# Ledger of designs, part 17: peptides against a protein of PDB entry 7RZF

Target 1, 358 residues: chain A of PDB entry 7RZF
Amino acid sequence: PFQEEHLKQLYKIVPIKDIRNLYVTFPIPDLQKYYKSNPGHYLGHLIGHEGPGSLLSELKSKGWVNTLVGGQKEGARGFMFFIINVDLTEEGLLHVEDIILHMFQYIQKLRAEGPQEWVFQECKDLNAVAFRFKDKERPRGYTSKIAGILHYYPLEEVLTAEYLLEEFRPDLIEMVLDKLRPENVRVAIVSKSFEGKTDRTEEWYGTQYKQEAIPDEVIKKWQNADLNGKFKLPTKNEFIPTNFEILPLEKEATPYPALIKDTAMSKLWFKQDDKFFLPKACLNFEFFSPFAYVDPLHCNMAYLYLELLKDSLNEYAYAAELAGLSYDLQNTIYGMYLSVKGYNDKQPILLKKIIEKM
Target 2, 358 residues: chain A of PDB entry 7RZF as posed
Amino acid sequence: PFQEEHLKQLYKIVPIKDIRNLYVTFPIPDLQKYYKSNPGHYLGHLIGHEGPGSLLSELKSKGWVNTLVGGQKEGARGFMFFIINVDLTEEGLLHVEDIILHMFQYIQKLRAEGPQEWVFQELKDLNAVAFRFKDKERPRGYTSKIAGILHYYPLEEVLTAEYLLEEFRPDLIEMVLDKLRPENVRVAIVSKSFEGKTDRTEEWYGTQYKQEAIPDEVIKKWQNADLNGKFKLPTKNEFIPTNFEILPLEKEATPYPALIKDTAMSKLWFKQDDKFFLPKANLNFEFFSPFAYVDPLHSNMAYLYLELLKDSLNEYAYAAELAGLSYDLQNTIYGMYLSVKGYNDKQPILLKKIIEKM

## One batch from the design tools (peptide; made by RFdiffusion4, then SolubleMPNN)

Design b1_p9_3_s1 (from b1_p9_3, 3 letters changed)
Fold by OpenDDE base, seed 2:
Structure b1_p9_3_s1 (fold): chain B 358 residues (1-358), chain A 9 residues (1-9)
Amino acid sequence: as target 1 above (358 residues)
Amino acid sequence: PPVIFDSSN
């Protein structure tokens, strides 16, 4: 376990590549024995969430962060790390203390709301989907992975242990969340801006770095992180598939799309999947407007409309992606193109959301 | 995204 002398440290690291990263690391107990409840995954799901009211959403709104990752990482025997990693903008590099304050505000929000069983259920359902449709791994990679997992899991559970959540353990979630405190933090900032400002070299890779103690006043600021009203728990993900039934291939299925509806206002072509046999569909819509490309003004208005539409749909983008759904919107010379792809079960819900924003 | 740090990396 890290002693007090190893905590509340700031590392300034010079990268080889032109990257700007912030790593906020917390030592946590070994959670391997709790794989059935996986409290670290629960917290990673929330802290790493990208939807409205998320940590990333706020940090992006300020122009400080591009991407955020949160989760547990294996350490040495007997302990793990919880890491929040962000890709920093140039401006974000100047606001690292404030970024970390926002992290602690979000963590404080999680403490205030307490463990949510519905969030656990979503994690369980998402993992079940991922497990069910896991791509076939190459034999060597698979064997090596299984061999590694066998050190931690019973043989009967080795295939499922990484994916199947079984037990909601709010006590363990709270236990891990209690370790995510400023007094336990290790901060690493990676930037070329530290070149020539370092005093140490890492022995293995020759990485130049500087180590500094985080001032007690800064730790205290983070300890006193209040509730930020911009932070909210995510809404329920409506796009998680629950029905994976594959309809039988029709006897008259054609290898090409068949026209199944022909009206003055719409034509519909359909092709059943005869190759993959997955509970997935691709919905493609072409909208025709005589005004879309009539002149430069209308063309620009059509473009602006689509950009505004995309922006208005951004609230669903992450939830759809997590659920294995995607959508695409494009301007065409004739109007607009919409594509919805992924698991077919919840595509109607996503399509409805899109139409409601149009 | 939530990164499940795959122990294999």
Scores: peptide ipSAE 0.011, ipTM 0.473, DockQ to the pose 0.092
Fold by OpenDDE base, seed 5:
Structure b1_p9_3_s1 (fold): chain B 358 residues (1-358), chain A 9 residues (1-9)
Amino acid sequence: as target 1 above (358 residues)
Amino acid sequence: PPVIFDSSN
């Protein structure tokens, strides 16, 4: 466990690669025994969320951050870390203090809202989906992994312990959230801009770094993080599949797509899956317009339209991805192409959202 | 995405 002297520290690290990263690290208790409730996963899901009102969404809007990852990481025996890692823009490198302030504002929002059982349920459902459709691992790798986790889980639960949430424990969520405070923070900034400004070398890899205490005034600023009205909890993910029924093969199932609808305005082909037997579908739409490629102006307008459409759909992209759904929109020489892929159960919902934005 | 570094992965 870190002593007080190891907390509230800033590390400026020189990378070998031209990367800019910020790591905000909190020591937390060992959560291994709480695998059935997994409070760290709950917090990681929210802090790492990419939807509207998320931490990442706001930091992206500022032009400071490209990507964000949040979650628990194993430390040594008896403690873990909660880490928020962001990829910094050049501008973001100049605003690290403000980025961290926004992190604490979001954490404060989580405190204010309190633990949400519906969020836990979504995590549970997402994990259940992931477990149910987990790809077959190589036997040796799987056996080695299982052998490793047997040290932490009862034999009966080893296969499911990583995925199945069973207990909503708001007390444990609050306990972990209470450790995510400025007084417990360790900050690492990784940038080549620190080259020639370091005074220490790491013994194992020769990494050059500088260690500094974070000023008390900065800690206090983060401690006084207010509620930022731009931060909101995510909305319920409407795309999480609940029906995994596989329909029986039709007796007249063709090995190729069959034309099942033919009208003046549309043709529809259908092919039932006869190979994978997964509750998944691929919907592909080709839209034809005589104006799509008539001249450079129309081509550019079609391109701009599609970019605007993609932008308008961005609010659903992350939720769809989490739920194992994806969509793609492309310009074609004849018009536009739309694809929707993934679990079939909620595809109509996603498709409807897309069409409503068109 | 939240890389939930679940200790298990």
Scores: peptide ipSAE 0.010, ipTM 0.474, DockQ to the pose 0.096
Fold by OpenDDE base, seed 1:
Structure b1_p9_3_s1 (fold): chain B 358 residues (1-358), chain A 9 residues (1-9)
Amino acid sequence: as target 1 above (358 residues)
Amino acid sequence: PPVIFDSSN
């Protein structure tokens, strides 16, 4: 267990790889016995959220952080850690104190709003989806963004750690949130910029580091973190599947796509799944325009249009991904390609959102 | 994203 002497410490660590990371760590009680309510997962879901009004959204808007993860990690016997980890930009490395201030402002927002049962229900539904399909889904079918997450954590570990939630325990959420305070913080900054500025070497790996006490004035600054009006709770995730019915194979089902609609303006091919028997679908749309590739100007305008469209869809991208949905938009020499993939239940909702932004 | 650490690691 960390004694008081191990709290309010800053570690400057020299990595072997050219990485810039900030770890903000809080000792917390052992939560394993509370797996049915999983208060650490609730807090990790909110702190690690990537939607509008999230901690990451604000830090990314300032150009300080690329990625953010938050959650509980097992420690030694009898205690755990809650860790907020961010990938720092070069500019973010200069603003670590302000980044941590924003973390405490977000935590203060969570205290002010209190535990939300609808957020717990959303976590429960997401975990139920993940658990139900864990052994049936091949990891390789996940989106490029999930692939990005996989660079940090094996999918097998992410999916294995998900528990079925049964009990909403606001008291336990508040208990964990009360441990996320400046007086209980350990900060580690990982950067090659500390090379030649360290005074200690770790015995096992030879990692060079410097340990410093965080000044009391900095701790007080974080303790006095005001509510920041830019931070908001996420909206409800409308993409979470609830219907997992697999339709029976039609008697006339063909082993290849059949043309089911043929008009002057559109052709539609359909193939029912006869192999995987998952409540998933792939919707692929190819749009043809005679103007898409007539000259360099039109080509560049079509490219810019898709980049703007993708940017306008960013508000849905994270929620869709969490729900096991993905979309892809590409320029083609003939026009545009759109793909929507994942659980079939909420695909029409995502498709509608895309069309409304087009 | 949220970090879900496997309690088994």
Scores: peptide ipSAE 0.008, ipTM 0.415, DockQ to the pose 0.084
Fold by OpenDDE base, seed 4:
Structure b1_p9_3_s1 (fold): chain B 358 residues (1-358), chain A 9 residues (1-9)
Amino acid sequence: as target 1 above (358 residues)
Amino acid sequence: PPVIFDSSN
């Protein structure tokens, strides 16, 4: 573990690439033995969440951060790291202290709410889906990966250990969360703006950096992080598939889409999957309006409508993506195109949400 | 030594 002298440190790092990143790192105990509960994954899921009331949502709303990743990372033997990594905007680079304050406010919210079994269950279900439909890796690559993970997992569990959560351990979640404190923080800021302002060079890659102690006043500000009312736990992900039944191939299945409905207002083509045999579907909708492209005003209105629709659906985008669903909305010369893709089980729910926003 | 992030990424 890091000694106290290695904590509360700020590293200003000069990148080779023109990137702006913030790494907020906490040393944590080695959690490898707790792979069945994976408390770091639980926390990473919440801290890295992109839905309404998330850390990213707030930081993005302020124009400070583009992306956020949270999770555990292996360190050396006997310890790990929990890392929150954000892509900084130019403005965000000026507000690093405030960004980190918001991180601690979100962490404080997690402490206040306590471990949630339903969140663990969602993580479990998502991992189970990922495991069930893991693409067949090439045998050589697969064997090499398995050989690597055999160092960490029993042979019988090696195939599943990375994916299957089995044990809800609120005590371990709280233990990790207790390590996510300002007194345990290591901050790295990566920006070209530090060029010519560094005094050290890393031995392996020649990376230029400066190390500074974080002022005690700043640490105290972060320690006094209050509850920010903008932060909320995510809502339950209603898009997580639970039914993976593959319907039998119809006897009259055609190799091309068949017209199964033909009315004055709608045509429907259907093609059953005869190749992949996955519980997935692609729903494609083309909406025709004689007014969509009649003049520039109508074109602009149709465009604006779609942009507003996309914006209104953004609240579902992340949850859908996590659940293996996607949607696309496009303007066409005839009107609008909508696609919904992914696991078929919850597509009707997503489609309903889209229609309700239309 | 403190782990420093690779700036090449």
Scores: peptide ipSAE 0.012, ipTM 0.450, DockQ to the pose 0.206

Design b1_p9_3_s2 (from b1_p9_3, 4 letters changed)
Fold by OpenDDE base, seed 5:
Structure b1_p9_3_s2 (fold): chain B 358 residues (1-358), chain A 9 residues (1-9)
Amino acid sequence: as target 1 above (358 residues)
Amino acid sequence: PPVVFPSSR
């Protein structure tokens, strides 16, 4: 375990590649025994969320961060880490203190809201979906993985332990959240801008770095992180599938798409899956406009329209992705192409949202 | 996104 002298440290690291990253790391207790409740996953889900009101959304809006990941990592000898990692913009590199302040503001929001059972339920449902439709692994790899897991889980649970959430434990969520404090932080900034400004070399890889204590004033600023009104818990993910029924093959099932609707304004082709037998569908729409490719102005307007449409749909993109749904919008020479793919159960909901934004 | 970093699990 880290002693006090190892906490509140800043590492400035010179990368080999031209990358800018920030790692905010918290030592946490070993959570292995709590796999049935998985409080670290709960927190990772929220901190790493990409929807409106998320940490990432705000940091992106500032132009400081491109990507964010959050979650637990195994440590050594009975402890773990919770890590928030962001990809920094050039501007973000200048605002690291403020970025971390926003992280603590979001964490403070999580404290203020308290553990949410519905969020746990969503995590449970998402994991159940992932487990149910997990691709077959290679036998050797799978057996090796299972053998490793047997060290940590009862035999009866080995197959499901990674996916099945069974117990909502708000106390454990709060316990982990209580470790996510400025006094418990280790910060690493990775940037070539530190070249020639380092005084240490890492033993194993020869990585150049500088270590310094985070000033008490900065720690205090983070400790006094208030509630930022821009941060909100995610809304309920309405795209999570619940119906996984596979319909029987129709007697007249065609090996190719069949024209099932033919009108002056629309043609519809349908092909039932006869190979994969998954509760998934692919919806493809081609929209034709006589104005789409008339002249450069119309082409540019069509392009701009689609970009605006994509932007307006961004609020749903992450939730859809988490639920195993995706959409794609493209300009074509004839107009616009829309595709919706994934689990069929909630596709109508996503499609409706797309149409409402059109 | 949320990430579970590689563990011995």
Scores: peptide ipSAE 0.018, ipTM 0.576, DockQ to the pose 0.094
Fold by OpenDDE base, seed 3:
Structure b1_p9_3_s2 (fold): chain B 358 residues (1-358), chain A 9 residues (1-9)
Amino acid sequence: as target 1 above (358 residues)
Amino acid sequence: PPVVFPSSR
């Protein structure tokens, strides 16, 4: 375990590549024994969430961060880390203290709301989907992985332990959340801007860095993080599939799309999956408008329309992605193309959301 | 997104 001298430290690291990253790291207990509840995954799901009211959404809105990753990482034997990692903009590099303040404000919001069983249930359901449709690992990789897992899990659970959540443990969520405090923080900033400002070299890779204690004033500022009204828990993910029924292959199934509807205003082609037998579908829509490409003005208007439409759909994009749904919108010379892909069960919901924004 | 670290274990 890190001694007190290893906590509240700031590392300024010079990268080889022109990258800007912030790592906010918290030592946490070894959570391996709690794999059935996986409190670190619960917190990672929320802290790493990308929907409205998320930490990332707020940091993006300020122009400070491009991407955010949050979750538990294995450490040395007997402890783990919880890490929040962000890709910094040039502006964000100047606001690291404020970025970390926002992290603690979000964490404080999680404390205020308390553990949510519905969020756990979503994590459980998402993991169940991921497990059920996990690509067949190569035997060599799978065997090596299983051999490793056998050290930590009962034999009967080895195949499922990484995916199947079984126990909602709000006490453990709170326990981990209690470790995510300023007094327990290690900060690393990775930027070329520290070149020539370092005084240490890492032994193994020759990485140049500077280590500094985080000022007590800054720690206190983070400790006094208030509730930021911009932060909200995510809404329920309406796109998580629950029906995985695969319809039997029709006797007259064609190897190519067959025209199943032909009207004055629409043509519909259908092809049943004859290869993968997954509860997935691809819905492709081509919209034709004589005005879409009639002149440069209309072309630009059509482009702008789609950009606005995409922007209006961003609130659903992350939730859909988590649930294994995706959409694509493109301008064509004839009008617009829409594609909805993924698990078929909730595609109508996503499609409806798209149409409602059109 | 959440970090799903493959348990190196």
Scores: peptide ipSAE 0.017, ipTM 0.572, DockQ to the pose 0.089
Fold by OpenDDE base, seed 2:
Structure b1_p9_3_s2 (fold): chain B 358 residues (1-358), chain A 9 residues (1-9)
Amino acid sequence: as target 1 above (358 residues)
Amino acid sequence: PPVVFPSSR
């Protein structure tokens, strides 16, 4: 376990590549024994969420962060780390203290709301989907993975332990959340801007760095993080598939798309999957407008419309992605192209959301 | 996204 002297430290690190990263690290207890509830995954799901009211959404809105990752990482025996990692913009590099303040504001929001069973259920359902449709791993990779897992899990649980959540343990969620405090923080900033400003060299890789104590006033500022009204728990992910039924192949199934509807306003082609037999579908829509490309003005307006439409759909993009759904919108010389792909069960919901924004 | 860091083998 880290002693007090190892906490509240700031590391300024010079990278080889031109990257700007912030790592906010918390030592946490070994959670391996709690794999059935996986409280670290619960917290990682929320802290790493990208939807409206998320930590990332706020940090992006300020132009400080491009990407965010949150989750648990294994340490040495007897302890783990919870890490929040962000890709910093040039502006974000100047606002690291404020970025971390926002992290603690979000964590404070999680404390205020308390553990949510529906969020746990969502994580459980997402993991179940991932497990069910896990690609076959290469034999060498699979055997090595199993060997590693066997060290931590009973043989009967080796295949499922990483994916199948079984127990909602709000007490353990709160326990981990209580470790995510400023007094337990280790901060690393990675930037070339620290070149020539370091006084230490890492032994193994020759990485140049500087270590500094985080000032007590900064720690106190983070400890006094208030509730930021911009932070909200995510809404339920309505795109998570629950029905995985595969319909039998029709006797008249053609190897090519067949025209199944022909009207003055629309034509519909359909092809049943005869190869993969997955509960997935691809919906492709081509919209025709005589005005889309008639002149440069209309072309630009059509482009702008699509960009605005895409922007308006951003609230669903992350939830759809987590659920194994995707959409694509493109301008064409004749109008617009829309594609919806992934698990078929909730595609109608996503399609409806898209149409409602059009 | 949430990242589950793979356990170090």
Scores: peptide ipSAE 0.015, ipTM 0.565, DockQ to the pose 0.089
Fold by OpenDDE base, seed 4:
Structure b1_p9_3_s2 (fold): chain B 358 residues (1-358), chain A 9 residues (1-9)
Amino acid sequence: as target 1 above (358 residues)
Amino acid sequence: PPVVFPSSR
């Protein structure tokens, strides 16, 4: 465990590449024995969430952060880290204290709401999907991975242990949340702006850095993080597939898309999967408008329409992605193209959401 | 020793 002298430290690090990153790190107990509940994954899912009311959404709205990752990482024997990592904008680099304040506000929101079993269930379901459709790795790579996993898990569980959540442990979630406090924080800021302002060199890579104590005033500000009304728990992910049935191959299955509907207003082609046998589908829609490209004004309107549509759908993008769904919207010379791909079970829901925004 | 993140990403 880190001694008190190793906590509340700020590291200013000079990168080789032109990158701006913030790492907010908390020492946590070794959670390996709790792999069936994986409280760190629960917290990482929420802290790293990208939907409305998320930490990232707020930080992105302020123009301070581009990306956010939250989760547990292995440390040395007997301890782990919980890390919140963000990609900083140039403006965000000037607002690191405020960014971290928002992190603690979000963490405080999680404390106030308490552990949610439905969130755990979503994590469980998502992991189950990932496990079920795990691509067959090459035997050698698979064997090496399994050998590594065997170090941590019983042989009987080695195949599933990384994926299958079994136990909702709100006590462990709260325990980890209790470690995510300003008094336990280690902050690293990575920026070329620290070039020539460092006084130490890391032994292994020659990385230049400066170590400073975080001022007590700053720690107190973070300790007094209030509930920010902009932060909300995510809504339930309605796109998580639950039906994985593979339909039988039709006797008259064609190697190419067959025209199954032909009307004045629509044509529909269909091809059944005869190769992969996955519960996935690709829905492709081409919309034709004689006005889409008739003149520059109409072209611009069509472009703006699509951009606005994309923006309006952004609230679903992350949830869909997590659930193994994707969509694409493009302007074409004839109008618009829409594609929906992924697990077929909840594609109608996503398609409905798209249509409702159109 | 302080975990210094490698600069090589």
Scores: peptide ipSAE 0.016, ipTM 0.526, DockQ to the pose 0.222

